# Ledger of designs, part 26: peptides against a protein of PDB entry 4GMN

Target 1, 375 residues: chain A of PDB entry 4GMN
Amino acid sequence: RYANITLLALVTLASIGTDFQETLVKGNQGSRESPISAADEEWNGFDDADGDAMDVDQKSSSGEDQEEDYEEIDVKEDDEDDDDDSITSEMQADMERVVGADGTDDGDLEDLPTLRELIQTAVPQLIRLSNLPIDSDESLTIQSHALSALNNISWTISCLEFANGENANIHNAWYPTAKKIWRKTILPILEADSADLKLATQVTSLAWAVARVLHGETPTDGNPHRKFISLYHSSKQQAGGNSNSIEEPEDPFQGLGVKCIGVVGSLAHDPAPIEVNREVGVFLVTLLRQSNNVPPAEIVEALNQLFDIYGDEELACDKEVFWKDGFLKHLEEFLPKMRTLTKGIDKRTQPELRTRADEALLNLGRFVQYKKKHA

## One batch from the design tools (peptide; aimed at target 1 N151 D251)

Design b2_p14_5_s2 (made by RFdiffusion4, then SolubleMPNN; from b2_p14_5, 6 letters changed)
Fold by OpenDDE base, seed 5:
Structure b2_p14_5_s2 (fold): chain B 375 residues (1-375), chain A 14 residues (1-14)
Amino acid sequence: as target 1 above (375 residues)
Amino acid sequence: MTPQIPPRAKPVPV
């Protein structure tokens, strides 16, 4: 009876975390329908410092319009009114406030009561439940649901913009809690070195969500990046040896390999120690060199992480790692392989993977050009 | 900026 109530509460907290994420994603899609005219916008890094627009008036030269007929994929919105009564009116009001808040509120979570209770009341209990001694199938189930709830809450918060001081109140409330999740939940599970790939996948998903907010400020105690790199390699060795490999998730981006790449990439951002950044950067570049044996989704994630880590030339890792270790050459040598890989993805059977690969290919071309100009 | 599609580990359906 108590177990079922605890499980129901954990499922409800995990649902709440999901519903918040879905609404934040929908709200952020409605602002992005400005048709990006295919202007040859040179990628200038992540920091738009006020640098004078030099008018380069280069006239060249008519090449024939082949009208490729873009078949409008008529996405029939099947309005299945699934009245998912899961969203409370208070939760919806908090979501509307988070989506509509101009990033000037350094204040307390006074105006976000549901989010406040999630961070201050629920998450500390979830951390406790995720750390119970495993002595029964019931304790394993409670741990798994507590990790799922922590994952969903942490992912939702990691989808908020925190750049330029946006959502600073939420960031300030979450940051100490995220560090607590890392130290109290993630590190102990990683140190227990369990052969449970399900638990490893859950903790790695949670670790990625937490590391997407903490970046290089994620606690470096015990070199967790090496544990996730080791987990990546161990997961690949198991998939090659047993026809009972856990079915690769239908979504290529939900694979343990992608999650490991996302964690270690996030851990390598500034202000990470240069040695942590180097070990991660070498790992990511090594995946590109070995791309013939790497799933396309892991290549896409490894590229995105490399862009995010080395996009800013002012960072110490640009000079001390990117240039010193010759990463540009490896990215240039990978560009033709990425074109072949992307073209090999069927748009009909894997539309999301193809779209993300086309984007990563475009960004790779731009990033290589940028780095060549700033050499 | 091409809108980088945010890396999605989808929330685990519970």
Scores: peptide ipSAE 0.050, ipTM 0.807, DockQ to the pose 0.092
OpenDDE base, seeds 1, 2, 3, 4: peptide ipSAE 0.048, 0.048, 0.030, 0.049; ipTM 0.801, 0.804, 0.753, 0.810

Design b2_p14_5_s3 (made by RFdiffusion4, then SolubleMPNN; from b2_p14_5, 6 letters changed)
Fold by OpenDDE base, seed 5:
Structure b2_p14_5_s3 (fold): chain B 375 residues (1-375), chain A 14 residues (1-14)
Amino acid sequence: as target 1 above (375 residues)
Amino acid sequence: STPQIPPRAKPVPV
């Protein structure tokens, strides 16, 4: 009886985290409908520093306009009025406030009572439940559901913009809790060295969500980046031997390999120790060199992580790792392979993977040009 | 602004 109520509460908390994320994603899509006039914007890094736009009058010769008909992916809103009674009117009001609020730098979340109770009351209990002694199938089920709820909450919060002081109230409330999830839930599970790939996938998904907010400020105790790199390699070795490979998730971006790349990439951002950054950067560049044996989704994620880590030339990792370890050469040598890889993805059967690969290919070209200009 | 398709935070289907 109590177990079933606990499981129902954990499922409900995980659902709430999902629904809140879907609402935030839909809200952010409406603001991005500026038609990307894709052609001539040089990638200038992440910082819009006031660099004098030198008018380079390059007379481009008249190449014939092949109108590539970009089929608008008409995302049919299937208005399935699933009356999901899960969202309270207070939660809807908190979601509307999060999308619209100039966040005050106040971590008290006075204006967001549901989110406050989620962070301050629910998450500490989920951390406790994720650390129960595993002595029964019931305790294992409770741990799995607690990890799922923590994952969904952490992912939802990681979809908020925190750049430029946006949502600072939520960031300040979440940040100490995210560090607690890392130290109390993620690290102990990673240290237990369990052969359970389901548990490893759950903890890696949670670790990615947490690391997307903490970045290089993620606790480096016990070198967790090496554990995730080891997990990446171990997951690839197991897939080659037994036909009981956990069916690769139908979504290429939900694979354990992608999740490991996302975690270690996020851990390597400034102000991460230069040695952590180097080990991660070498891992990511090595995936590009071995791309013939790497799933396309992992290549896309590895590229995005490399752009995010090394996009700023003012960071210590640019000089001490990117330039010093010769990463530009590896990226330039990978560019023709990326074109071949991207063209090999069927737009009809894998539209999302193709779109993300086309984007990553475009960004790779721009990034290589940028780094050559700033050499 | 480089269009970055945000990494697909998929909540685990519950």
Scores: peptide ipSAE 0.048, ipTM 0.801, DockQ to the pose 0.092
OpenDDE base, seeds 1, 2, 3, 4: peptide ipSAE 0.045, 0.044, 0.034, 0.044; ipTM 0.795, 0.796, 0.762, 0.795

Design b2_p14_5_s4 (made by RFdiffusion4, then SolubleMPNN; from b2_p14_5, 7 letters changed)
Fold by OpenDDE base, seed 2:
Structure b2_p14_5_s4 (fold): chain B 375 residues (1-375), chain A 14 residues (1-14)
Amino acid sequence: as target 1 above (375 residues)
Amino acid sequence: MTPQYPPAAAPVPV
């Protein structure tokens, strides 16, 4: 009886975390109807917002009209009105405030009551439940559901913009909680070194969501980046040896390998120790060099992480790792392989993987050109 | 460029 009530509460908290994410994605799609003409933006690195606007002398080079006939894909909106009325009016109002906030209001979490209760009341209980002694299948089930709820909440929060002081109130409330999830839930599970790949996948997903907000400020206790790199390699050895169908997740980006790359990439951002950054950077570049044996989704993720880690030339890791360890050469040598890899992805069977690979290929070209100008 | 797509946090199918 108590176990079933606890499980129902954990399922409900995991659902609430998902429903928030879906609403954030829908809201952020509506705000993105400004077509960032991503096609024409030269990769300029990551501008820290305090940089004086360099007067870009627009030399209008009249380049000739190549009418690329964009076939208007008439996406028939099949209005499947699945009125999943799961979103409470309070959740919707909190979400509209988060998505519609122009970042100017140091709004107290008092104005986000649902999110406040998730962070301040629910998450501390989820951390407690994820740390219960595992002595039964019921306790394993409770841990798995507690990790799922923590994952969904952490992912939802990691989808918020925190650059330039946006959502600073949410960031300030989440940051100590995220560190607590890391230290109290993630690290103990990683240190238990269980052969349970399902648990490893759940904790790695949670670790990625948490590390996407904490970046290089993620607690370095016990060198967690090495644990995730080890987990990456262990996952590859098991996939090659046992024809026991761990059903490859239908989504290539849900694989344990991608999640490991996402975690270690996030952990390597400034102000991460240069040694951590180097070990991660070498790992990521090594994946590109070994790309013939690496799933395309992991290559896409490894590229995105490399761009995000080394996009800013003012960071110590650019000089001390990127240039010093000769990463540019490896990226340049990978460019023709990436073109071949991307062309090998069937748009019909793997549309999302193809889109993300086309984007990563474009960004790789731009990033290599950028770094060559700044050499 | 932060992956503009949050990796679809696998909503753990409830």
Scores: peptide ipSAE 0.025, ipTM 0.731, DockQ to the pose 0.093
OpenDDE base, seeds 1, 3, 4, 5: peptide ipSAE 0.023, 0.022, 0.023, 0.025; ipTM 0.726, 0.679, 0.725, 0.727; seed 1 fails the geometry check

Design b2_p14_6 (made by RFdiffusion4)
Pose (drawn by RFdiffusion4):
Structure b2_p14_6 (pose): chain A 285 residues (1-30, 108-237, 251-375), chain P 14 residues (1-14)
Amino acid sequence: RYANITLLALVTLASIGTDFQETLVKGNQGDLEDLPTLRELIQTAVPQLIRLSNLPIDSDESLTIQSHALSALNNISWTISCLEFANGENANIHNAWYPTAKKIWRKTILPILEADSADLKLATQVTSLAWAVARVLHGETPTDGNPHRKFISLYHSSKQDPFQGLGVKCIGVVGSLAHDPAPIEVNREVGVFLVTLLRQSNNVPPAEIVEALNQLFDIYGDEELACDKEVFWKDGFLKHLEEFLPKMRTLTKGIDKRTQPELRTRADEALLNLGRFVQYKKKHA
Amino acid sequence: DPSFPPPPSASVPS
């Protein structure tokens, strides 16, 4: 039963996690009662995956169970985070997911992040999941072991398809949990790291630049948020952004539209947004 | 390991 009974079940649940994304797209061309697949994924499939993700690991075989369990959690969490939840959008699905997303973080991402050592493959798996969960949680994400510091250290140390880089994952997840209403100091650290990435953009991969700019725009674009005054202005983030604008233009033109297109067109949007961003706040004390 | 597209780009208010 081993090869069939356990591994097959996980790989399939993970594929179900992947393919539910097509239901969302095709459904559009035409209390989760209307989405039983999603309902069953959250209420039934996910609790067992959190359990499997937790347990040792005493042996290599259970090292594979954990990995596969993390793959399924990752696929589901990612697909769900592909939904618009801003404003009142998709509120039914948001309430069904949010507490579970908190559990995945507390019971899965956090204990694994507690024991620093040793894997890169596994470190990559947890960051991908944590990025998916934090895209929904948005600073409501738990601040316990000061996880942003760990993901920040993971970025620099793992320095030794552009958008699949682990560094891009570190930027995204730390950037996502630093949105309001996060602890203002947690925001200060994450914001400082994201801006430092630009000041020292001399060696940062272009995709990591685009993600850092999108995370910053996503965080400090509302003057009513305490962190816009308490961090963005108090620490003068505006100067580095104005200084980075010329540096950003050359690196964008340094990208071969023909090899490869997506990064180029995505970086064009970031400079465009970067320019518009430097104006909006320039207009606000 | 699975691969994923990047999230949508952020917007800037007017």

Design b2_p14_6_s1 (made by RFdiffusion4, then SolubleMPNN; from b2_p14_6, 6 letters changed)
Fold by OpenDDE base, seed 2:
Structure b2_p14_6_s1 (fold): chain B 375 residues (1-375), chain A 14 residues (1-14)
Amino acid sequence: as target 1 above (375 residues)
Amino acid sequence: LPTYPPPPMATVPE
């Protein structure tokens, strides 16, 4: 009885986290006159201030109009009006305010009552539930649901823009809570060293969401980057041995390997210790060197993380790691392999993976050219 | 900004 009420509350909190994400995505699409599709975020370098927009004169070669008669497959969108009436008018009003608000630096969230209660009241309870002693299948289920709710909330918040002081009120309210999730939920689970790949996937997903906000300010206690690198390698050893379908997630970007790369990449940002940055950078570059045995989605994520970590030449990691450890050579040598990898992805069966690989290939070319100019 | 995959949302079990 008590457990069923707790599980229902956890499912409800996880649903609320999803609904907030969907509303933020819809709101951000509505406020941007052009949907900057995630796929169109080209790496432009750090110093876009020098308006040498390389006018790539795409000479429109007038290739002949092959009228490919696109048979309009009348995909009856069965409008399953899943009236997911779960978005309360109050939640929607909070999301509309988040998308439109010049963030106040007060952190009080006075104008965001639902988000305030989520961060200040719900999350501290979820952290407690995620720390319950595992003594039964019921306690394991409660932990899993608490991790799912924390994951969805943390991911939703990590999709907000915090650059240039945007959403500073939300950032300031979330930041101490994110550190608490890291120290009280993530680290204890990572230290328990369980062979449970489901639990490892859940905690790694949560760790990525938290690290996307904290970056290099993520607590370095116990060298968590090494634990995620170890988990990456361990997950590969287990997948290779037992043909028992650990259901590889249908989405290649939902894999534990991608999540491990996303976490360690995020942990390596400035102001991370240079030695943490180096260990992560060497790990990521090593994946590119071993690309024949690495899933394409993990290569895409590893490239994006390398661009973010080493895009700024003013950062200590550029001189002390990128240039010192000769990363440019490895990236340049990887270009022809990335072209082959990207071309090998079927656009029909894996359209998202192909789009993101095409983008990462373009950005890799630009990044290598940029770094050669700034050498 | 890296276009992160859509955040790996945990499926809420039905």
Scores: peptide ipSAE 0.034, ipTM 0.733, DockQ to the pose 0.069
OpenDDE base, seeds 1, 3, 4, 5: peptide ipSAE 0.032, 0.031, 0.031, 0.031; ipTM 0.731, 0.719, 0.729, 0.730; seed 1 fails the geometry check

Design b2_p14_6_s2 (made by RFdiffusion4, then SolubleMPNN; from b2_p14_6, 5 letters changed)
Fold by OpenDDE base, seed 5:
Structure b2_p14_6_s2 (fold): chain B 375 residues (1-375), chain A 14 residues (1-14)
Amino acid sequence: as target 1 above (375 residues)
Amino acid sequence: LPSYPPPPMATVPE
């Protein structure tokens, strides 16, 4: 009885986290400058104004207009008014305020009472439940649901813009809690060295969400980046041997490999220790060198992480790692491989993967040119 | 830089 009520409460908290994300995404789609639509913005580099426009004469080959008569499949919008009673009027008001408010830097969340209770009351209980002694299938189920709820809350918060002091009140309230999730939930599970790939996937997803906010300020105690790199390699070894591979998620970007890359990339951002940055950078560049045996989605994620980590020449990691370890040469040598990889993705069967690979290829070309100019 | 949309949240078990 109490367990079922606890599980229902954990499912409800995980759903609330999802609904909050979906509402933030929908709310931001209405604003022309959604921080999520900036995800599809091509990396334009720094606007160095002096670039001579080479006129590439694209000869327009006149391909014949075959009018393929697309039958309009009249998808009846069955307006099933699913009264999703899950979103309280207070939660809707908090979501509208998060999208519209110049956040004060106080972290008190006085104007965001639902978000405040989620961070201050719910999350500390979820951290406790994720750390229960595993002595039964019931305790394992409770841990899994607590991790799912923490994942959803952490991902939702990681979708907020925190650059330039935006949402500073939410950032300041979340930051100590995010560090607590890392130290109390993520590290103990990683240190337990469990062969459970489901648990490893859940903790890695949560770790990525937390690290997307903390970046290089993520606690480096115990070198967790090495644990995620080891997990990446271990996951690849297991998939090759037993046909009982956990069905690769239908979405290429949901794979444990992508999640491991996202975590370690985020951990390597400034002000991460230069040795952490180096070990991660070498790992990412090594994936590019071995790209023939790496899923395309992992290559896309590894490229984006490399651009984010080494995009700023004023950072210590640019001189001490990028230039010193000769990363530019590896990126330049990878360009023709990336063109081949991207062209090999079918736009019809994998449209998202193809779009993201086309963008990463374009950004790789620009990034290599940028770094050659600033050498 | 394009911040990839976060991977979809962990599916709430039905």
Scores: peptide ipSAE 0.031, ipTM 0.730, DockQ to the pose 0.068
OpenDDE base, seeds 1, 2, 3, 4: peptide ipSAE 0.031, 0.031, 0.030, 0.031; ipTM 0.726, 0.728, 0.717, 0.721; seeds 1, 2, 4 fail the geometry check

Design b2_p14_6_s3 (made by RFdiffusion4, then SolubleMPNN; from b2_p14_6, 5 letters changed)
Fold by OpenDDE base, seed 3:
Structure b2_p14_6_s3 (fold): chain B 375 residues (1-375), chain A 14 residues (1-14)
Amino acid sequence: as target 1 above (375 residues)
Amino acid sequence: LPSYPPPPMATVPA
């Protein structure tokens, strides 16, 4: 009885986190429609050529179609109250405020009561539930649902813009909680070294969402980047032995390999320790060298992470890692391979993967040109 | 696990 109520509450928290994410993605697409000033270029009308419409007298054959009197069976739609897992009007109002808020620097979520309760009340309980002793299938189920809810909340928050001091109030409220998720949920599960690929995928998804906000300020204690690199390699070794048992997700971007790349890429951003940045950068560049045996989605993610990590020439990692370790040469040598890889993706069967690969190829060409001008 | 949308693609500076 209590377990079922706890599971229902965890499912509801996970659903809420998903619906918020969809709303944020739709809202952020709408704000990028800068009004293209419709320059009223006078579309000069095409001359009305006097085409003689010949009146073809098509004879009306009166087919007596029998009106079959379908008795309107008044199926009382029992209004099954579709439990409208709809974003509550309070949650929508919080999202509209987040998108519109000139962030007052006070880390006080007074104007965002739903988000405040998620961060301050729900997340600390989810962290406790994710740390329960696993002594039964029920405790394992509770842990999995708690990780799912933490994942969805963390992903939703990671879709907010925090650059240039935007959403500073939310960032300041989330930041200590994100560090707590990392230290109390993610690290203990990674240290348990479980062969459970489902649990590993859940914790890696959560780790990526958390690291997308914390970046190089993610706690480096115990070298978690090496654990995710090891997990990447272990997942590939297991896939090679038993091709039938890894339900690879139908979405190529939901794979454990992509998630591991996303985590370690995010961990390597400034102000990460230069040795963490180097180890991650070498890992990512090594994937590009091995691209013949790497899924295209992992190559796309590895490229995007390399662009984000090394896009700024003022950062210490540009001089001490990118230039010093000769990454430009490897990116240049990879450019023709990326063109071949991208062209090999069928637009009909994998339209998203093809679009993301076309964009990553375009960005790779631009990035190589940028770095050559700034050499 | 509901599929989270893929992270926004990197924008390379011109």
Scores: peptide ipSAE 0.031, ipTM 0.721, DockQ to the pose 0.771
OpenDDE base, seeds 1, 2, 4, 5: peptide ipSAE 0.031, 0.030, 0.031, 0.030; ipTM 0.719, 0.726, 0.720, 0.729

Design b2_p14_6_s4 (made by RFdiffusion4, then SolubleMPNN; from b2_p14_6, 5 letters changed)
Fold by OpenDDE base, seed 2:
Structure b2_p14_6_s4 (fold): chain B 375 residues (1-375), chain A 14 residues (1-14)
Amino acid sequence: as target 1 above (375 residues)
Amino acid sequence: LPTYPPPPMASVPE
């Protein structure tokens, strides 16, 4: 009885986290006159100040109008009116305010009552539930649901823009809570050294969401980057041995390997210790060197993380790691391999993976050219 | 900004 009520509450909190994300995505699409599809975020270099937009005069070669008669596949949109009436008018109003308002720097969420209660009241309870002693299948189920709810909330918040002081009120309210999730939920689970790949995937997903906000300010206690690198390697060894269907997630980007790369990449950002940055950078560059045995989605994520970590030449990691450890040579040597890898992805069966690989290939070319000019 | 994959949402169990 008590457990069923707890599970229902945890499912409800995980659903609320998803509904907030969907509303945020819809709101961001509505506020941007052009949906800058995530896929069109080209790496422009760090110096956006020199507006030498290379007019790549794409001479529109007027290739002949082959009227391919696109048979209008009348995809009956079964309007499954999934009246997902789950989004309360208060949640919608909070999300409209998050998308539309420059937050005050005071960390006060007076104007965001639903988000305030989520961060201040719900999350501290989820942290407690994620730390329950595992003594039964019921306690394991409660932990899994608490981790799912924390994951969804943390991911939703990590999709907010916090650059240039945007959403500063939400950032300031979330930041201490994110550190608490890291120290009280993530680290204890990582230290328990469980062979449970499901639990490892859940905690790694949560760790990525938290690290996307905390970056290099993520607590370095116990060298968590090494634990995630170890988990990456352990996951590869287990997948190779037991053909037992650990259902490789249908989405290539939902894999434990991608999540491990995303966590360690995020942990390596400034102001991370240079040795943390170096160990992560060497790990990521090593994946590129071993690309023949690495899933394409992990290569895409490893490239994006390398661009983010080493895009700024003013950062200590540029001189002390990128240039000192000779990363440019490895990136340049990887360009022809990336072209082959990207061309090998079927656009019909894996359209998202192909789009993101095409983008990462373009950005790799630009990044290598940028770094060669600043050498 | 890196186009992160859609955040790896945990499926809410039905």
Scores: peptide ipSAE 0.033, ipTM 0.733, DockQ to the pose 0.069
OpenDDE base, seeds 1, 3, 4, 5: peptide ipSAE 0.031, 0.029, 0.033, 0.031; ipTM 0.731, 0.731, 0.732, 0.729; seed 1 fails the geometry check

Design b2_p14_7 (made by RFdiffusion4)
Pose (drawn by RFdiffusion4):
Structure b2_p14_7 (pose): chain A 285 residues (1-30, 108-237, 251-375), chain P 14 residues (1-14)
Amino acid sequence: RYANITLLALVTLASIGTDFQETLVKGNQGDLEDLPTLRELIQTAVPQLIRLSNLPIDSDESLTIQSHALSALNNISWTISCLEFANGENANIHNAWYPTAKKIWRKTILPILEADSADLKLATQVTSLAWAVARVLHGETPTDGNPHRKFISLYHSSKQDPFQGLGVKCIGVVGSLAHDPAPIEVNREVGVFLVTLLRQSNNVPPAEIVEALNQLFDIYGDEELACDKEVFWKDGFLKHLEEFLPKMRTLTKGIDKRTQPELRTRADEALLNLGRFVQYKKKHA
Amino acid sequence: SPPSPPSPPSAPSP
């Protein structure tokens, strides 16, 4: 039963995680009662995957179970984070998911992040999941082991398709958990790291630049948030952004529209937003 | 004027 009974079940649950995304798209061209697949994925499929993700690992074979269990959690968490939850949007699905997303973080992402060593493949798997979960949690994400510090250290150290880079994952997840209403110091650190990435953009891959700019726009674009005054202004983030604007223009034009298009058009939007961003705040003390 | 919302990120590879 081994090859069929366990691995097949996980790979299939992960595929179900992937393909549910098509239900969301096709459903649009036309208490999760209306979405039984999603209901079953959250209430039934996910609790077992958290269990499997936790357990040793005593042997290599269970090393594969953990990996597959993490793959399914990743696919489901990603698909779900593809929904709009800003404002009151999709509130039914948000309440069904949010506590579970907290559990995945506490019971799965965090214990694995506790033992630093040793894998790159696994370190890549956890950051991907953590990025998916934090896209929904938005600074409501738990601040326990000061995880942002660990993902930050993971970025620099793993320095040794542009958007699949692990570094992009480190920027995204640390950037997502630093939104309001996070601890103002946690936000300070993450914001400093994201801005430092620009000051020292001399060697940062262009995709990581685009993600850093999107994360910053996403965090400090509201003057009512304590971190806009407590960090953005207190530490003068505005100067680095004004200084980076010329540097950002040349790197964008340094990207072959023909080889490859997506990064180029994406970077064009970031500079565009970067310019508009430098104006809006320039207008606010 | 405020900036436009950014485009969603690319799906991660397992």

